# Ledger of designs, part 53: peptides against a protein of PDB entry 5FRP

Target 1, 225 residues: chain A of PDB entry 5FRP
Amino acid sequence: VEWTESIPQIIATREDISKELNQALAKTFIDSDPRVRRTSVMIFNKVPVTEIWKNITNKAIYTSLLHLAREKHKEVRELCINTMAKFYSNSLNEIERTYQNKEIWEIIDTIPSTLYNLYYINDLNINEQVDSVIFEYLLPFEPDNDKRVHRLLTVLSHFDKKAFTSFFAFNARQIKISFAISKYIDFSKFLNNQESMSSSQGPIVMNKYNQTLQWLASGLSDSTK

## One batch from the design tools (peptide; aimed at target 1 W215)

Design b2_p28_1 (made by RFdiffusion4)
Pose (drawn by RFdiffusion4):
Structure b2_p28_1 (pose): chain A 225 residues (1-225), chain P 28 residues (1-28)
Amino acid sequence: as target 1 above (225 residues)
Amino acid sequence: SEEASKLINRIAAGLTDEEADKLFEFLS
């Protein structure tokens, strides 16, 4: 851990080495101890994306980084998901393509599909995290009308069938959810004024809204929240 | 509006297709 903690500054201060470091981090990314794996992925977080793209070039680093996204260990998996996504975003907003660096890009480009494939594991927390992460770094809410789409295509550019089916299913659920929140408000407004304390639908509508709110809460990690 | 969109997305990420169908049936 002590050794792994020092790399970001070294990489940030010296290009003298890209050989031994690439040789070592590969082992450091698959070590048995999760602390070192965490401290390893923290590199992609602490040192700027450009210096990463310049200094570390070994194929195994990126594959291990993305590989850990499916890991049992939680603290590593979450930081991994967040990191490779913020990295994917920054890895397009700063670094162009040439004839030589494309060799590793096929990994950076399969990041969104890998991210979308996490939904298939069916974990509430992970689904929540991927949900939060995608719209934070991948498909941002800014800044304009045209580029969102221009990039949306580049995100969609490297998908497997699963990524598409899940990409669309996420979208198919959006309408049903909208049809829910709209009715949720249409039911929640029932308390604006006295419509039926026990009149028209008092004994029935309360237990439609009260039971309807559970449907939306069934997909969240903490439904009691 | 951004918060609503985030909430919709969160719910969409959390629900299964079967659960979403059942939700639609119930609300229809």

Design b2_p28_1_s1 (made by RFdiffusion4, then SolubleMPNN; from b2_p28_1, 14 letters changed)
Fold by OpenDDE base, seed 4:
Structure b2_p28_1_s1 (fold): chain B 225 residues (1-225), chain A 28 residues (1-28)
Amino acid sequence: as target 1 above (225 residues)
Amino acid sequence: DKELERLKRRISAGLTDEQAEELKKFLE
């Protein structure tokens, strides 16, 4: 009986604590020290998605997370990009859409657009990272056709015009990469056949190989940056 | 950094009553 009587007070206390926690976290995401911002982002990586959704209810925190994708500090930016992509995927898989969490979902649903819009920065390092997280988290391999289509539609349904354009560009890059890989394989097969090296096809294959390498190299980020 | 790590741990633990009280003290 005494325990039951304390429940209302406990609930009230939890609400207060939750509010204070959210306020404190919101401040850390906009801290001037990049180390603090980094640590804040890591919350989304280390804490289960269900617990994040349960305890982080301040929409400003999520908005701030997304904003860090354009952070000048490289380490924070890179961490943020990976984190938000993974968080998006986990949320789609584990969090139900309800009336109570609709405002948060409205923000989370913009993550794909946020990521695809990063292509317009024209930074090779960023582009490579975006490609990676899209492949790993946003549009992962899914053998089930229905699930694959559903995921794709979900991602595309919240695209702005720029993101949509970037999406097509990304697909084009994938095709080119596949083609390049195919050429590489062909070259490798050719090299394994010594008789072919002495043939008139030798110079042709070498030329194709060099072109492929050049193309791949041009798409890679500058290691000196 | 240490403070943020503490917050992370508390969020991860699901904010039991005991943890909530500790968190309150931490945030005061």
Scores: peptide ipSAE 0.013, ipTM 0.378, DockQ to the pose 0.011
OpenDDE base, seeds 1, 2, 3, 5: peptide ipSAE 0.007, 0.006, 0.006, 0.007; ipTM 0.352, 0.344, 0.363, 0.356

Design b2_p28_1_s2 (made by RFdiffusion4, then SolubleMPNN; from b2_p28_1, 11 letters changed)
Fold by OpenDDE base, seed 2:
Structure b2_p28_1_s2 (fold): chain B 225 residues (1-225), chain A 28 residues (1-28)
Amino acid sequence: as target 1 above (225 residues)
Amino acid sequence: DIELERLKARIAAGLTDEQAKKLEEFLK
């Protein structure tokens, strides 16, 4: 535990972590003591994502992190779920995909599937947590339509069959609503601009706006029932 | 956006017909 607790500082102060250190760290993720595992997970919370990617190069560490999502120890599991979701989001935002980090990305790209697969455990607490991290980290609110769509597609692009099923069962409706709401906001802004309304695009936007409103009204009513 | 189209294609390949339709509706 004490050694593991020192790792964040080491990562922060050193440009490169040795292979040996990575190997040692990998062992902590599978340690029999939940406290050690917890501390290991916390590294991903304490160290900036860019430094993690730079210094943690052992793919086994990332794989082990993902496995902890099904950890028997509740505290470790919950921490892991939050951690991996956040890490995924931060990675998408801050880490470029390169040839050198391809193998790590292959693992990280499975985080969405890993999370959605947790729905099959049929545990209420887990479901709630998964819902939370999905909307907070995986599919956060994004006012830019292109970015929002891109994020959604990115998340879905690596889904396994089970994850897709879970997505459509649990989150698809909410995502649709969120998307429609964002469009509504955009349309509202457009409609408030008189110059825009007088443009050739005015009628087109109005039609889309009306469709969106209708959809929202129907969707919200269904969600409240 | 070519990247977006690429991702769409990749997603479509993994979806059932029903899922694909649902997603298409969402992305319109």
Scores: peptide ipSAE 0.026, ipTM 0.430, DockQ to the pose 0.098
OpenDDE base, seeds 1, 3, 4, 5: peptide ipSAE 0.014, 0.007, 0.008, 0.015; ipTM 0.368, 0.329, 0.336, 0.364; seed 3 fails the geometry check

Design b2_p28_1_s3 (made by RFdiffusion4, then SolubleMPNN; from b2_p28_1, 13 letters changed)
Fold by OpenDDE base, seed 4:
Structure b2_p28_1_s3 (fold): chain B 225 residues (1-225), chain A 28 residues (1-28)
Amino acid sequence: as target 1 above (225 residues)
Amino acid sequence: DKELKLLKSRIAGGLTDEEAEELKKFLE
C-alpha cells in the first residue's frame, strides 16, 4: 500500500472516508507526540471546511481539537487556537445546520466559549492570540449591522458564564484600547505640529502622549517569551 | 513531510489488523 497521498488530500477528495479512518484520526489528535498532534490539526487547515464536515464524522475529533487549545505544547496550542477559530468562522459561513450535522455543530458552537475561556489562563501570549482570532474570525469587522449583530448573537448564544464574563471584560478592554489609540493619534498629530509644540500645551500633551504609550505597551506581551 | 509520515504511521498503528486492512484499501 502506497502512502503517497496525504491524509488531507484523501479527506478532501474522498467522500467515503471509512469509519476506521475517522477512528484512527481521532487517536492522532491525542497522540503523545506533539508532531502528530500538530499534523492532525493541520488537517483542518489544509482541507476545505465543507470536506471536513462531510468526511470527518467522528465527534471525538472535534472535541479533541478543542482540547488542544489548552495543551502545554506551545506550538500545537497556538496552531490549534488559530485553526479552531478559523474553522468556526468558515463553518458559520459555509456549513448549513442540518439534522445530520447537529451533533458536530453542538461541538463547534462551543468554540467561542472555549476560546474566551482561555483568558482565565492569564497568559499574555495566549490572550493576545485569543484577541487576534476574535477579531479575525469570531467577530470580524462587518459593516452590515444586521450581519454583525447576527454574528454576535450567534457567538454569544452558546457562551457559558465564564465566557460571558471574559467577553465583557474583553469588550471593556477594547473600548479602552480604542480610546487610547485615538488619543495617541491626536497627540501624535499635535506633537508633529511645531506651532502647537511651542505653545503652553506642548509639555502637557507630551506627557499625555507618553502616558498613553506606556499604557498601550503594558498590554503587550514580550515577543521573546 | 516528516510529520505527515509520522501521522500516517500512527494512523496505521492505531488500528486493529482488520481495521488496518480496510484502511489500507481505502487509502490505496
Scores: peptide ipSAE 0.153, ipTM 0.647, DockQ to the pose 0.010
OpenDDE base, seeds 1, 2, 3, 5: peptide ipSAE 0.117, 0.156, 0.068, 0.097; ipTM 0.570, 0.629, 0.531, 0.670; seed 2 fails the geometry check

Design b2_p28_1_s4 (made by RFdiffusion4, then SolubleMPNN; from b2_p28_1, 12 letters changed)
Fold by OpenDDE base, seed 2:
Structure b2_p28_1_s4 (fold): chain B 225 residues (1-225), chain A 28 residues (1-28)
Amino acid sequence: as target 1 above (225 residues)
Amino acid sequence: DKELKLLKSRIAAGLTDEEAEALKKFLE
């Protein structure tokens, strides 16, 4: 663990090897040896998120991390799923969106979709793990309504069509319509906030809100029949 | 592979012992 923590420090202090190290790290994610891939994933677990963002600048590394979610090697896959979910959550909490890190955020913002898309594999073990990481990292319990809604909207705003479908299916199974209505109310409150809507995510959130609304409407209609 | 080779070379040529060890472990 100690060596993993030293990697970002080395990158930060030695600019002459920073690029090379990033390139080398990118290669380890696609190494034929699962132990090497595992070690690479563990960097994201052992190194603080702020240091990762600072020192791992090769976008291919992040892309490769996401791809490992569908790896055949069970241990690496499971580790990757947990790692990317946690990393996503930590990034949302600790990393500011800037022009400089925009390209990385574009990748990281796809983590929720990547995870929800795993439901289509139709593997019970994977499904259980995805359920767990969603609960623990993506959509954790938050007593503050504004924070909870903001997190939810952030997650949903970057969903692809498949992920969105999976999300609704998941919630339909576990959440009563009444809870969905509660979420609708929360969305409405968020959308009424001018500051929130003026953000770059405003239009995207609006679209997802509308989709949610349509889903709710459909569900309510079915319940009344 | 080329990048890894370069890193190994730099470990041998210019990194501190601590850095070298860390990178060596990383490359394993």
Scores: peptide ipSAE 0.013, ipTM 0.456, DockQ to the pose 0.010
OpenDDE base, seeds 1, 3, 4, 5: peptide ipSAE 0.021, 0.047, 0.006, 0.013; ipTM 0.487, 0.487, 0.271, 0.443; seeds 1, 3 fail the geometry check

Design b2_p28_2 (made by RFdiffusion4)
Pose (drawn by RFdiffusion4):
Structure b2_p28_2 (pose): chain A 225 residues (1-225), chain P 28 residues (1-28)
Amino acid sequence: as target 1 above (225 residues)
Amino acid sequence: SPLLTPEQREEFYELFEEYEEKLEELEE
């Protein structure tokens, strides 16, 4: 850990080495101890994306980084998901493509598909995290009308069938969810004024709204929240 | 199970808190 903690500054201060470091971090990314694996992925977080792209070039680093996204260990998996997504975003907003660096891009480009494939594991927390992460770094809410799409295509550019089916299923659920929140408000407004304490639908509508709110809460990690 | 977007989750939580408040007011 002590050794792994020092790399970001070294990389940030010297290009003298990209050989031994690439040789070492590869082992550091698959170590038995999760602390070092965390401290390894923290590199992609602490040191700027450009210096990562310049200094570390070994194929195994990125594959291990993305590989850990499916890991049992939680603290590593979460930081991994967040990191490779923010990295994917920054890894397009700063670094162009040439004849030589494309060799590793096929990994940076399979990040969204890998991210979308996490939904298939069916975990509430992970689904929540991927949800949060995608709209934070991948498909941002800014800044304009045209580039969102221009990049949306580049995100969609490298998908496997699963990534598409899940990409679309996420969208197919959006309408059903909208049809829910809209009715949720239409039912929640019932308390704006006295419509039926026990009149028209008092004994029935309360237990439609009260039971309907559970449907939306069934997908969240903490439904009781 | 439904997958809510971050924005939808925020809206849902806000609406649910408002419903709790309105229900407490109605009981009073």

Design b2_p28_2_s1 (made by RFdiffusion4, then SolubleMPNN; from b2_p28_2, 11 letters changed)
Fold by OpenDDE base, seed 3:
Structure b2_p28_2_s1 (fold): chain B 225 residues (1-225), chain A 28 residues (1-28)
Amino acid sequence: as target 1 above (225 residues)
Amino acid sequence: MPILTPEQKELLLKLKEETEKKLKELEE
């Protein structure tokens, strides 16, 4: 307990060290040696998500992590895919959205799209890995229907068109889409009735949800054809 | 190619050690 209390003090008192660390980490993610890149990715696996968000403030590190999903080195790529999926799930569970971390969340929210876009590489090994991390981290089994639907909606709300297409092609058959859609409609109504949507972010969120609804509707129509 | 300075390597090592220590504390 005392050591955990000392780390914030070290970080708070050593703003310069934190900056230097962030600069060093940013370089390690783009190092020519795959072993260095691997070690960098492992930091996200070993360090608690709350500490990562607190101490890693350089956006380039998060962007570089996502880029490694398309890394040529197989071992680094596979590690990165697992790491980013797990990190996404942990972030959703443990990190609150604030004004201060908004820019990092904008990057992290692209992880689902980044993963689903890997299906377009048309590699069997990559496809199997993406399937695995989706079921383990992105859309894990949740017995509570409301929680399950909420997670699904969160993931889908940030999809690009390509990711959404991949979702319907590969994973939609396993998801009770009909149930998700019904809950989505209810959720959309709920969001529309909540005064809290009057915030500056409200219209942006609503627009994303509306786009998701349109994509869901189009995907269902294509599957019934 | 960005070459890490010795100081940067030490910082990364320290971060790793601190992380491992924290993980052990959480398992406990």
Scores: peptide ipSAE 0.024, ipTM 0.339, DockQ to the pose 0.012
OpenDDE base, seeds 1, 2, 4, 5: peptide ipSAE 0.024, 0.019, 0.013, 0.018; ipTM 0.354, 0.360, 0.353, 0.360; seed 4 fails the geometry check

Design b2_p28_2_s2 (made by RFdiffusion4, then SolubleMPNN; from b2_p28_2, 13 letters changed)
Fold by OpenDDE base, seed 4:
Structure b2_p28_2_s2 (fold): chain B 225 residues (1-225), chain A 28 residues (1-28)
Amino acid sequence: as target 1 above (225 residues)
Amino acid sequence: KPILTPEEKELFLKLKKETEEKLKKLKE
């Protein structure tokens, strides 16, 4: 009987512990010791993406992760860039968009922009790394045209103006923007057939898609100019 | 810069350990 009475307290305590862990983890990303920061970033590499999304709910952690992309410490920065790119890709592949995780997705969706904005630092090493992670994780080879277009448009739909400019400058030729535009109808069909696209998400995705197309069209016109 | 409390450090170490264990299981 005494054990049963303690269960609610234990459950409550575990939730509290989880919150505390998140808070503690958030602080480690801004620790003065690069080794600590590195270790924190490595969590995203060592833990399955599904478990990360489940257990790491503090937005500050994700924001801090993204911030480390501009870290002065080379090793930490490089690790962070690779980690966030991979995490983004894994999230797109394995994590559904829900109301509960919307706020985290809003942060994660900025990863492409965060990466492309690194080109403005004008560091050769950073540029090479960004190139690498873009083609490895953000825009990987995909034989399915619909999936490829979907991924591309997903990445582009969350770009800020600077990221979009960088995209055209560095990677536009390799990803065949014209191909994405030409597959408009196929993409629309693809979106409609995706079971994961809840009725509520459909219009949002389509809106983002249309916005992306407009941006692409504008960008192409500017480049020909 | 926020300094981790001793309790927070302990919690973090626990998390790290758990992470390592999970990683090992995934590789097996």
Scores: peptide ipSAE 0.105, ipTM 0.690, DockQ to the pose 0.013
OpenDDE base, seeds 1, 2, 3, 5: peptide ipSAE 0.093, 0.098, 0.076, 0.094; ipTM 0.653, 0.659, 0.648, 0.653

Design b2_p28_2_s4 (made by RFdiffusion4, then SolubleMPNN; from b2_p28_2, 14 letters changed)
Fold by OpenDDE base, seed 2:
Structure b2_p28_2_s4 (fold): chain B 225 residues (1-225), chain A 28 residues (1-28)
Amino acid sequence: as target 1 above (225 residues)
Amino acid sequence: PPILTPEEKELLLKLKEETEKKLEKLKK
């Protein structure tokens, strides 16, 4: 009985320790020494995604990680860009959305926008890196059409206006109209199948779909001029 | 930027070590 009474205190102490650890870790992401910041980013690369989600509960850590994508120190920035893209992909694949992790997901869901917004810096090296991580982690090759479209929709559903514009600009550069149309068709098929699922994200996805459609229509109109 | 206290540094080091140990166990 006495042992059982100590368990809540131990759990509470562990939570407190965990909280303190998270607070300390959050400070390292904004440390003046780039080596410290680098080391902190590397945690996300070294630790499995499931363990990160379990142990890192301080929102400030994730926010700070995203902020480092625009950091002045080139090495840290490059590491951060790769890390967050990979972390995003792994999270989508391995982490379920729950009520408890909702607030963290709200931050993680902004990673695609964060990455696409880097195109506005107009740096060739950054652009190349962003291109690389998009194809490697954000929108990887997926032979399953439903999974591929689902991933695409997931990425697009959380885009801000700037990211969406960058996405279209990027696609306009790389995607022949035929490929864009193919993706559109796949998207349309997916939406038709998911319309049966009353997901709260339905309207958001539909809005992005409409924007994509409008873009495709505009691109087609320009090609016909 | 907030300077980490010595206690916070130790805590972070411990966290890193524990994390590394857990990772090593997962690789076995």
Scores: peptide ipSAE 0.030, ipTM 0.543, DockQ to the pose 0.012
OpenDDE base, seeds 1, 3, 4, 5: peptide ipSAE 0.028, 0.026, 0.005, 0.029; ipTM 0.456, 0.452, 0.282, 0.529

Design b2_p28_3 (made by RFdiffusion4)
Pose (drawn by RFdiffusion4):
Structure b2_p28_3 (pose): chain A 225 residues (1-225), chain P 28 residues (1-28)
Amino acid sequence: as target 1 above (225 residues)
Amino acid sequence: SSFEEEEEEWEEEFEELEEEEEEAEEEE
């Protein structure tokens, strides 16, 4: 851990080495101890994306980084998901493509598909995290009308069938969710004024809204929240 | 897959809710 903690500054201060470091981090990314694996992925977080792209070039680093996204260990998996997504975003907003660096890009480009494939594990927390992460770094809410799409295509550019089916299913659910929140408000407004304390639908609508709110809460990690 | 099974379950539950809403409208 002590050794792994020092790399970001070294990489940030010297290009003298990209050989031994690439040789070592590869082992550091698959160590038995999760602390070192965390301290390893923290590199992609602490040191700027450009210096990563310049200094570390070994194929195994990126594959291990993405590989850990499916890991049992939680603290490593979450930081991994967040990191490789913010990295994917920054790894397009700063670094162009040439004839030599494309060799590794096929990994940076399979990040969204890998991210979308996490939904298939069916975990509430993970689904929530990927949800949060995608719209934070991948498909941002800014800044304009055209580029969102221009990049949306580049995100969609490298998908497997699963990534598409899940990409679309996430969208198919959106309408059904909208049809829910809209009715949720249409049912929640019932308390704007006295419509039926026990009249028209008082004994029945309360237990439609009260039971309907659970349907939206069934997908969240903490439904009781 | 498990994900597809869960999607089906959610669709079924949603359809049941729609049916219940329709029934309640009919009764009214």

Design b2_p28_3_s1 (made by RFdiffusion4, then SolubleMPNN; from b2_p28_3, 17 letters changed)
Fold by OpenDDE base, seed 2:
Structure b2_p28_3_s1 (fold): chain B 225 residues (1-225), chain A 28 residues (1-28)
Amino acid sequence: as target 1 above (225 residues)
Amino acid sequence: SEFDKRLEEEEQKLKELEKELEELKKKL
């Protein structure tokens, strides 16, 4: 435990982590003591994503992180789910895809599938957590439509069949709601501009605005049932 | 596969939505 607790500081201060350190760290993720595993997961929360990608080069560490999403210890599992979702989002935002990091990306790109596959456990608490991290990290609100769509396509592009099925079952509606909200905002902005409202497009946008509101209202009513 | 077909369908819907949004932006 104490050794593992020192690793974040080591990663933050050193430019290159030795192969030996990576191997030692990999072992901590599969340690029999849940406290050690917890501490290991916390490295991904305490260390900047750029430093993790730079210094943690052992693929087994990333693979092991993903496996902890299904571990028996509740606290470690919950921490892992949050951590991997956040790490995925941060990686997409901050890490470029290169030839050198391709093998790590191949693992990280499975995080969405790993998370969506947790729905098959049929545990209410897990489902709620997965919903939460999807909303917060995987498919966060993005006002830029191109970025939002790109993120969605990125997430979907690496789905396995099971994840895809779960996605459609649980989140397809949420995505539609998100898009509808974005449209609502855009329409509202348009309508708040008097010049735009007086234009030939004013009535058309108003109609679309109303349709969007009706759809949202219907969707919200169904979600509360 | 049915999976691929659904993915393509959703991608197409997203593209259509993007086009609609872009058209709306051009009209704004």
Scores: peptide ipSAE 0.013, ipTM 0.322, DockQ to the pose 0.063
OpenDDE base, seeds 1, 3, 4, 5: peptide ipSAE 0.016, 0.014, 0.013, 0.016; ipTM 0.329, 0.331, 0.324, 0.333; seeds 1, 3, 5 fail the geometry check

Design b2_p28_3_s2 (made by RFdiffusion4, then SolubleMPNN; from b2_p28_3, 16 letters changed)
Fold by OpenDDE base, seed 2:
Formats: C-alpha cells, sequence, structure tokens
Structure b2_p28_3_s2 (fold): chain B 225 residues (1-225), chain A 28 residues (1-28)
C-alpha cells in the first residue's frame, strides 16, 4: 500500500518510468488486498492524464484497470467506474493518437463498451453510476455540434454489439424521461395559471400532470434491462 | 391519451434513429 501511494509522486516527477516499475505497478492492480487495488486506481485520478500516458506504458495496467469495473469489492468497483470514464474523457481531450500510443488507445477505446456492458449486470446501483458517468464524462454536454457529434461517433465506433444494445436502451429511456420532464414543465405552467386551471381543461391537465409524475417516479426507478 | 400518443411517436422516432445508427454501424 505504501509503495503504491508513492507512485503518483514518482510519475509526476519522472519523465520515464522504468519497465520494472510498470511491471510492479501492474501487479498492484491485481493484488489480493482491495486497499492496494484502490490505491492503484487512484493513481489515474491523482496524476494528470498526460503524465499517465507518458509514463505508464505497460498495457496490462490499463487492461487491469478496466477489469476492476467488475470488481467484487464495491468501493473499488465504484471508484474504478468513475475513474475509467473520467480518464477516457480526459484522454480524448488531451491525448493525441500516435503510432507509439496506438496499443494503449486500443484499450482505452474499449472503455465505453466496458461501461455500457455493466448494464447487463442488472444492478440498480451500477446502472445509476453508469448513467451518471455517461452524462458526466462519456457524452458530456457540448454546445458545439461538431464536437458533440465527433465525440458521439468516437464513443460508438468502438462499441461491441452488447454495448450498442445498451446504448440504444439507455437513449430510449432518456428520450422518454426528457419527454416526460418536458410535459411536467408544461403541465406545471398550465396549472400555475389560475385562468387555465379554472378552464375546462384544468382537471384534464391535472390528471395528466399526476400521470406524468407517476411515470417519472416509476421510470427513474427502472433499471435499464 | 395524447401523452401516450406522443410517447409512441417519440418511440418511433427513436426506432428510426436506432435503425439509422445500426446501418451506420454496419458500414463502419
Amino acid sequence: as target 1 above (225 residues)
Amino acid sequence: SKYDELLKEEDKKFEELEKELKELEEKL
């Protein structure tokens, strides 16, 4: 643990990490102690993405990071999911694709699929976390249309079949939720107007408002199956 | 209900989008 805790500082201070250090670090990701694994994952959070790409050259480290998304230890798993998503986003934003880093990119490009495949676990907490990291890191709000489309295409271009299926299911749910929210807002505005509420449509809108709320309450609890 | 109809319309739009995306996926 103590050794692993020192790694962020080493990476931050050294331009090149030795092969031996990379090998040692790779072992920490598969350590039997969840504290060691946790600390290893935290390296990706504490060290700038550019420094990670520069210094961590052992593919096994990245592969092992991805595997921790299905970790039995809840805390490590949750940390890993957040870390992977963030690391993916930061990598897309800050790391150029070169011949030298191609092999690492091949692994990193699987992060979206890895995350979307977690929906098949059918765990509500995992689903919620995946939803969260998708919105925050994978497909964040981007006002520039070209950038947004490019990011989307990048994410989709490396999907496996299962990830695509989950993606579509997720989007279908989000579209429905967005629609329901829109209706909720519309109905709320209508009901807040006294003249409208006193109209013949008042009771009808109230009913729809309640239905919308019920649907939202139910839908928000619906796990992506 | 009008709400249900609207939801169905959105579902249809999504299905169309899904098809387009799948077709695009096959071309990639």
Scores: peptide ipSAE 0.038, ipTM 0.377, DockQ to the pose 0.030
OpenDDE base, seeds 1, 3, 4, 5: peptide ipSAE 0.035, 0.025, 0.040, 0.023; ipTM 0.534, 0.328, 0.560, 0.359; seeds 1, 4 fail the geometry check

Design b2_p28_4 (made by RFdiffusion4)
Pose (drawn by RFdiffusion4):
Structure b2_p28_4 (pose): chain A 225 residues (1-225), chain P 28 residues (1-28)
Amino acid sequence: as target 1 above (225 residues)
Amino acid sequence: AEAAELAAAARKAAAGLTGKALAEAEAA
């Protein structure tokens, strides 16, 4: 851990080495101890994306980084998901493509599909995290009309069938959710004024709204929240 | 703020429901 903690500054201060470091971090990314794996992925977080793209070039680093996204260990998996997504975003907003660096890009480009494939594991926390992460770094809410799409295609550019089916299913659910929140408000407004304390639908509509709110809460990690 | 929190929570709920449906589709 002590050794792994020093790398970001070294990489940030010297290009003298890209050989031994690439040789070592590969082992450091698959160590038995999760502390070192965390301290390893923290590199992609602490040191700027450019110096990463310049200094570390070994194929195994990126594959291990993405590989850990499916890991049992939680603290590593979450930081991994967040990191490789923010990294994917920054790894397009700063670094162009040439004839030599494309060799590793096929990994950076399979990041969204890998991210979308996490939904298939069916974990509330992970689904929530991928949900939060995608719209934070991948498909941002800014800044304009055209580039969102221009990049959206680049995100969709490298998908497997699963990524597409899940990408679309996430979208098919959106309308059913909208049809829910809209009725949720249409039911929640029932308390604007006295419509039926026990009149028209008092004994029935309360237990439609009260039971309907559970449907939206069934997909969240903490439904009681 | 409240609307944004609700929209974010709905989006998370959509992801959860989508994950459940995808898992069922794999099991089938």

